Peptides against a protein of PDB entry 6TME. Designs and how they scored, part 154

Target 1, 324 residues: chain A of PDB entry 6TME
Amino acid sequence: NRLKRAYIALQAWKKAFYSDPFNTAANWVGPDVCSYKGVFCAPALDDPSVLVVAGIDLNHADIAGYLPPELGLLTDVALFHVNSNRFCGVIPKSLSKLTLMYEFDVSNNRFVGPFPTVALSWPSLKFLDIRYNDFEGKLPPEIFDKDLDAIFLNNNRFESTIPETIGKSTASVVTFAHNKFSGCIPKTIGQMKNLNEIVFIGNNLSGCLPNEIGSLNNVTVFDASSNGFVGSLPSTLSGLANVEQMDFSYNKFTGFVTDNICKLPKLSNFTFSYNFFNGEAQSCVPGSSQEKQFDDTSNCLQNRPNQKSAKECLPVVSRPVDCS
Target 2, 324 residues: chain A of PDB entry 6TME as posed
Amino acid sequence: NRLKRAYIALQAWKKAFYSDPFNTAANWVGPDVCSYKGVFCAPALDDPSVLVVAGIDLNHADIFGYLPPELGLLTDVALFHVNSNRFCGVIPKSLSKLTLMYEFDVSNNRFVGPFPTVALSWPSLKFLDIRYNDFEGKLPPEIFDKDLDAIFLNNNRFESTIPETIGKSTASVVTFAHNKFSGCIPKTIGQMKNLNEIVFIGNNLSGCLPNEIGSLNNVTVFDASSNGFVGSLPSTLSGLANVEQMDFSYNKFTGFVTDNICKLPKLSNFTFSYNFFNGEAQSCVPGSSQEKQFDDTSNCLQNRPNQKSAKECLPVVSRPVDCS

## One batch from the design tools (peptide; made by RFdiffusion4, then SolubleMPNN)

Design b2_p18_3_s1 (from b2_p18_3, 10 letters changed)
Fold by OpenDDE base, seed 3:
Structure b2_p18_3_s1 (fold): chain B 324 residues (1-324), chain A 18 residues (1-18)
Amino acid sequence: as target 1 above (324 residues)
Amino acid sequence: SRREEMAKKLAEIQKVLS
């Protein structure tokens, strides 16, 4: 009976295809759904003698179409990978019935609408990838209450502020890049216990960086480039003992880039170009180290090449934002 | 094969879900 439901769902999905360039669904004929290309069966968790559809993998199939509500009949699916297609529309609410969902990857598609809140209904979800779509609106705070290993949100149309609940996240990798997020980075960011990589690139984030960033001891990649951040870099950044890649370029930072930051023990690349820094320690100078790469281009530094003009610098440097 | 790889992955996931 479970496979019959799966058949109904998969046939409905096939009908929802507008284009299948690689003829991926050409063999989607007949009741033997376990033989369908991209469909994977496994023994049911509640009855090992029964085969169920447990996984869908249609990655890189270039399929154009939409996700019909009948996909909610695939109640045994734990893995749903459909990245690099041309699926459009919204994620069906009927997917709430897929209570075993563990990995959900719909990245690199043409999905639209608000954040797919159905993802919040999956109690066992560990991997969520919705990047490279056209999702819009606010990010639900509840996303960070989930026990996710990775959260990929980049290259969408999300707006508003980053939720304060970010500190509750147990994810090792979180990407916000290339959205329309605004406001400050929440101070609660320092509470992210398992964070290794966080990327804020290309948003409308502003304000001062919170001091609590320095509490991210396990972070290896921190990229806040291409935003509207102001003020000085927090002195607490000296606490990033494991940071390897750090990028603050293309912001409105001011002040002095300190020795304590540039001498971080694991630092490999530190880019702070295209800001309004008016000084840097000798350890921050590009070429000062063979092991570390620095970029100080287009700041307000004295006696350095490729800096902003005095005319550009003076209005900003003379009015530094106090983050205290 | 792709099927074998997926089978292994699903088995691992199912162990976690059990």
Scores: peptide ipSAE 0.562, ipTM 0.952, DockQ to the pose 0.860
Fold by OpenDDE base, seed 1:
Structure b2_p18_3_s1 (fold): chain B 324 residues (1-324), chain A 18 residues (1-18)
Amino acid sequence: as target 1 above (324 residues)
Amino acid sequence: SRREEMAKKLAEIQKVLS
């Protein structure tokens, strides 16, 4: 009975394909769905003597089409990987019936509409990848209430502010890059106890960096480049004991880049180019270290190459933003 | 094989879900 439902779902999906250049669904014929290319069966959790469709993997199939509502019949699916296709439309709300969903990867497609809130209904979800789509609107705060290991949101059309609930996230990797997020980074960011990598690249974020960033002791990658951040770098960044890659380039930062930041013990690459910094410690100078790489290009530094003109610097440097 | 790899992954996931 479960496999019959799966058959109905998969046949409906096949009919929803506009193009299948690799003929991935060519063998999607007959009741033996477990033999279908990209369909994987496993013993059911409630009855190990029964085989069910537990996984879908159609990654890199270049399939054009949409996700029909009948996919909700795949109630035993725990893994759904369909990245690098040309699926369009919205994520069906009928997928709420897939209560075993553990890994959901629809990245690199052409999905549109608001954040797929159906993902919030999956109680056991651990991995969510919706990057490289056309999702839009606000990010629901509830996304960070979920016990996710990774949250990939980059390269979409999300806008508005980053929810304060970010501090509740247990994710080790979170990407916001290349969206339209605005406002400040929430101070609650320091409460992300498991965070290893966070990327804010290419948004409309602004304001001062919160001091609480310095509480992210396990972060190895922190990229806030290509935004509208202002003020000085928080002195508390000296607390980033494990940061390896740090990028603050292409912002409006001012002030002095301190020795305490540039001498972080695990720091491998620190880029603070294309800002309005008016001073840096000797330890921050490119070439000052063999094990660390720095880029101080296009700031307001004295006696350094490739800096902004006095005309560009003066109006900004003379009016520093007080973040205190 | 891809199927074997997926089988292993699914088994691991199911252990967590059970």
Scores: peptide ipSAE 0.558, ipTM 0.951, DockQ to the pose 0.863
Fold by OpenDDE base, seed 4:
Structure b2_p18_3_s1 (fold): chain B 324 residues (1-324), chain A 18 residues (1-18)
Amino acid sequence: as target 1 above (324 residues)
Amino acid sequence: SRREEMAKKLAEIQKVLS
């Protein structure tokens, strides 16, 4: 019965293919769905004597098409990887029936519409990758209530603010890059206990960086480049004991870049170029360390090459934003 | 093989889900 349902689903999906350049679904014929290319069966959790479709992997198949609602019949699927295709449309709500969903990767497709809230219905979801699509609108705050290991949201059309619930996330990697997120980074960010990598690149984020960033003791990558952040770098950044890569470039930061930041013990690359910093510690100067790379280009630093003109600097530097 | 790799992955997932 389960495999019959799977057959119905998979045949419906095949019909939903507009193009299959590699003939991935060429063998999707007949009732033996477990032999289908990209379809993987396993013993059912509730009855090990029964084989069920437990995984779909169509990564890099360049398939054009859409996800039909019949995919909701794949109720035993725990792994759904269809990245690097040309699937379009929306993620079907019928996928809510896939209660065993553990890894969901639809990245590098042409999906549109709001955040696929069906992902929130999956109680066991650990991996969510929806990057490189055209998802739009606000990010549901509930996403961070999920026990996700990784959240990839980058390269979409998400707007609005980052939910304050971010602090509840147990994810080690979160990417917001190349969206249209606006507002401030929530202060709750410091509560992300398992965070290793967070990327905010290329959004419309603004305001001061919250001091609570310094509480991210396990973060190895922190990239906030290409935003509209203002003010000074929080002194609490000295708490980033494990940060290796840090990028604040292409913002509107002012003030002094301190030794406490540049001497972070694990820091290997620190880019703070294209801001309005008016001073830096000697430890921040490019070339000051053999072990660390710095970029101070296009700031308001004295006696440094490739800085902004006084005309560009004075209006900003003379009116520093107080983040206190 | 891809099948074998996926089988292992699914087994790991099932272990977690069980």
Scores: peptide ipSAE 0.554, ipTM 0.951, DockQ to the pose 0.860
Fold by OpenDDE base, seed 5:
Structure b2_p18_3_s1 (fold): chain B 324 residues (1-324), chain A 18 residues (1-18)
Amino acid sequence: as target 1 above (324 residues)
Amino acid sequence: SRREEMAKKLAEIQKVLS
């Protein structure tokens, strides 16, 4: 009996709660699991006459606890949303049995350990949100082999380089922000044909920006701020025909910010502050346009306010990194 | 209701999974 298995799983989970401030699981009593708060049933895919637990939504419940292995008994779950809780520990490997998993959101919790590779076992997964946790270690390259619509990895403890397989991703939104990623952005990034938003904020990324970024013709948000990028902005950025928000602030960029970048047709905000740019086109000057907002603060620009001193600029500007 | 909304969402997901 599938509902009996669900009962066992849910009761085991209730026992794994350390705190339930809103008494969310107060009604988790008895065999009628479909009446449980946050538990949603639907007809089984293989037999519409059978009711199964198909969804869990415990978002914003502030529950403290862990995910017990018995959750693997919820084999019919396609939607698992438990964001904004205080769940700790690791994602159980037993969740590999949830072969119908479509949306997995465990964001805003206290999960630890390596990347939950069990997520890679789900053949139909489309949405993965593990942001705002304490996941650590390497990002498995296989994550980008998945046909995901969105990949939210931000605000974790991930380290190592971004896998070259990123170019295989079909995701429209990918966030790497506020991790410990290092190395260069892979050149394969230009192959992300469906990419709309990508965020690299607050990592330890370095090197030159790959020219292939300019191939991201559908990108609307590109944020690479607060990293260690060097060199000039690629001239190929003129190819970002749909970019609206672009941020390169708090890096070590040098060179000239060109008209071709600042005149991008859909550009709304372009922040390149806190770098070592030594020149900008007139079209890049803050206040030059009513439709576009620019920030050139704290660069090495002449005749602009709030720039770095010559003492700060000269050592960097005089030694430009060749990205060719 | 929340349940109705979830039911709709699950139905949509099931259509994709079927």
Scores: peptide ipSAE 0.563, ipTM 0.952, DockQ to the pose 0.860

Design b2_p18_3_s2 (from b2_p18_3, 9 letters changed)
Fold by OpenDDE base, seed 1:
Structure b2_p18_3_s2 (fold): chain B 324 residues (1-324), chain A 18 residues (1-18)
Amino acid sequence: as target 1 above (324 residues)
Amino acid sequence: SRREEMQKKLAEIQEKLK
């Protein structure tokens, strides 16, 4: 009996709670698991006459505890949302049995360990949110081979380079922000055909921006701020016909910020502050447009306010990085 | 209700899984 298995799993999970401040699991008593708070049943895909546990939603329950291996008994779950809790430990490998997993949100918890590779075993997974945890180590390149709509990795402890397989991703939203990623952005990034939003904020990324970024025609948000990028902005950024928000602040960029970038048709906010740019087009000057907001603060621009000193600028500007 | 919303979402997901 599938509901009996669900009962075993849910009771094991209840026992794994250290704290349930909202008494979310107070009604988790008896065999009628479909009445449990945060548990949702639906007809089974293989037999519509059979009711199964198809969804878990414990978002914002502030529950402290861990995920026991018995959760692997919830084989009919397609939606698993447990964000904004205090769950700790690792994601159980037993969840590989949840072959119908479609949306997996464990964001804003205290999970640790490497990337939960069990997520890669789910053939139908479309949504993966593991942000605001303590996941560490390398990002498996296989994550981008999956047909995910969204990949949220931000605010973890991931390190190493961004996998070259990123270009295979069909995701519309990908976040890398606030990790420890290093190296260059792969040139394959330009192959991300469905990308709308990508965020690299607050990593240790370096090198030149690849020209292939300009191929991201559907991107509305591109944020590469707070990294170690060098060189000039690629001229191919003029190809970002739909970009609305662009941020390159807090890097080591040099060179000239061109009209072709600042005149992008959908651009509403372009921040390139805290770099070493030595020139900008008139269209890039803050206040030059009523429709666009620019920030050129703390660069090496002449005749602009709030710029770096000559002492700070000269060593960097005199040694431009050739990205060609 | 939250429950109704979730049921609807699950139905949509299950339809995609078929």
Scores: peptide ipSAE 0.593, ipTM 0.955, DockQ to the pose 0.853
Fold by OpenDDE base, seed 4:
Structure b2_p18_3_s2 (fold): chain B 324 residues (1-324), chain A 18 residues (1-18)
Amino acid sequence: as target 1 above (324 residues)
Amino acid sequence: SRREEMQKKLAEIQEKLK
């Protein structure tokens, strides 16, 4: 029966624990898996008279171990939350059998290897959190074909370019922060219809910002800080009618920061420090508004404090990158 | 309780999966 399979899986997992500081699995004894701490049962979708393991929540258990292949026997699991542990190794391919997977949170662990492509096999997946791990390599383009509400990829070792398929994403929140992504932001970004928050912080992204960013009407948070972006800010950024938090700091931007950007109606914080901007509108000056916070530190602005030296500015400002 | 909250969440998820 399904509970017997679950028992096998959970006992295999318990055996795969190297450390259980809070004795979370202490009661993982006997066939009554539904009584196990962090194990949650529900009626099966195909037969409501049958009780199945439908959820795992081991968040904040500080468990060290790995995920054994026997976890693939948990075929009825729709919720798998194991964040803030010390699980290592790879995500087992056997989890492809968990066809009901809806929320998968393995964040803040020690997982390694390539992107867990098994996540792509789950037809009903809505929430994917793999942040704060050691996943590496390329992001599979197919991730954005999934009907995900949120995609958390930050604080990993992902590299290469951001897939052009990003425009297909229906996610409201996407984080790329603190990886090794390179290349340009795809122009298809403007097609992200449901995007509210996108974070690119601390990558190796470069090139000009695509004009299509201005099509992100629902975005409230846009952070592209700590990259290698060049050129001027797109004039189309005036289209970000709902942006509240915007950060372009620690890049190589040049040109003029315009009123159209600084006067965005919902803008509360705009940081464009540590660039090579050579001018700003009065509306962009820190302290010019009580409702908005600006940071123009370490640019090439005249008559502003804490700017770069002429020696640092001249070679960059005199050779502006044309993004047109 | 945490268990009750999880059960509620699971019920919601399962409803969406139907």
Scores: peptide ipSAE 0.592, ipTM 0.956, DockQ to the pose 0.852
Fold by OpenDDE base, seed 5:
Structure b2_p18_3_s2 (fold): chain B 324 residues (1-324), chain A 18 residues (1-18)
Amino acid sequence: as target 1 above (324 residues)
Amino acid sequence: SRREEMQKKLAEIQEKLK
C-alpha cells in the first residue's frame, strides 16, 4: 500500500523535526496522509484508481530538523518544496527511489555535505534549487547533462572549476553566485542554446573571458562581478543582441571598453566599475544615454571622476594580459 | 486556495511525466 508507505515516511519525518514554530505538522496524525498540511495527493500515473502522495510543499515553515532516510518511501513524489526552513544534515540517498521527481527545491536551509548526487538519479528532473545552503566540494559535471530548465547553486560552499559540460545545459537560468568556484569560465559556455540568465557573482574565477560568450544570443542577464578575471573584454560581446543587464565590476579587466559593447541594442545596465580599464568609448560614459545606465567608477580612465590613482593603475595597465 | 493551486500544478507536472 503506497499510502501506508507514505504514512511511515511522514511520521518518521515528523519525528525528525526539532522545532515546528507554526505547528505545520500538528495535523500529521492518522493514516489519512492526504489531509496532512503541506502534503498533496494525486492519482498514481500507473493506476489512476490509486491515490498517492505526489507533492510536498513546506515552504516558509521555519521547521528545524533533518530529512530521514524513510523519505525514500515517498516513491510517487514529483514535487518537493521545502525552502526557507532550518533543515540540516545531508540529502538522503534513499531519495533515489523518487523516480518521478520533477521539481526539487531545498533552498534556504542548513544542508551540508557534497553536492546531492541523488538529484542526478532523477530522470525527469526539470527544476533544481539548492541555493542558500552549506553544500561544499565539487560540482559534478553530470549536472549539466540533465535536461533542467533552471539550476540554482548560489550561496553555497562549492569549490573547484566549473565543468566543461556546462555547454550541454539546456537551462534558461543558471546561478553560481557566492560560492568558491575557481579557474576559467569554460569555452563551451557558448553552446548553452537556451540560456537567458547566468550569474557568477562573488567567486574566485580567473583568467580571460572566453570569446564564446558572444554566442549567447538569448542571454538577458550576464553577471561576472566580484571575481579575478583579467585581460580585455572579448570583442565578440557585440554579439549579445538580447543582453539587458551586464556586470563586470570588481575584477582585474584591462584595455578599452568599446562602442560595440556599449551600444548593444537591448542593454539597459552595464557596470564595469572597479577594474583597470584605461579607455572607454563615448557611448560608455555614464550619462551619455537616457536609456542606458553605465558605471565606470574606479578604473584607470582619463578625465573621468572617481578613478584609481596612477600609482594603482600603472603596474597593471602597463602589463596587459594577452587573451589571444 | 493554496491547495487548489498545488493540485493544479501537480496535475500539470503529471501530464508532463506521462
Scores: peptide ipSAE 0.591, ipTM 0.955, DockQ to the pose 0.852
Fold by OpenDDE base, seed 3:
Structure b2_p18_3_s2 (fold): chain B 324 residues (1-324), chain A 18 residues (1-18)
Amino acid sequence: as target 1 above (324 residues)
Amino acid sequence: SRREEMQKKLAEIQEKLK
């Protein structure tokens, strides 16, 4: 019965294909769905004697089409990977029936509409990749209440503020890059106990960096480049004991870049170019270390090459934002 | 093979779901 339902779902999906350049679904004929290319069966969790469709992998198939509601019949699917296709439309709400969903990757497609809230209904979800789509609107705060290992949101059309619930996230990797997020980074960010990599690149984020960033002891990658951040770098950044890659470039930061930041023990690359910093410690100077790479280009530094003009610097440096 | 890799991954996932 379960395989029959899977057959109905997969045949409906095949009918929803507009183009299949690699003929991926050419063998999607007959009741033996477990032989279908990109369809993977496993013993059911509730009855090991029953074979069920447990995984879909259509990555890099360049298929054009949409996800029909009948996909909700694939109730045993724990892995759904359809990245690098040309699927359009919305994620069907009928996928709420896929209660075993563990990894959901729809990245690099043409999906539109709001955040796919159906993902919030999956109790066992650990991996969510919706990057490189056209999802829009606000990010639901509840996403960070999920026990996710990774959250990939980059290269979409998300807007509004980053939810304060971010501090509840157990994810090791979170990407916000290349969206339209605005406002400040929530102070609750410091509560992300498992965070290794966080990327904010290319948004409309603003305000001061919260001091609580310094509590992210496990962070190896912190990229806040290409935003509208202001003020000085928090002194608490000296607490980033494991940071290897740090990028604050293309912001409106001011003040002095301190030894405590540039001498971080695991720091490999630190880019703070294209800001309004008016001073840096000797340890921050590019070429000062063989083990660390720095970029101080296009700041307001004295006696350094490739800096902004006095005309560009004076209006900003003379009126530093107080983040205290 | 890709199929074998996927089967292994599914087995790992299913163990975590138990």
Scores: peptide ipSAE 0.585, ipTM 0.954, DockQ to the pose 0.804

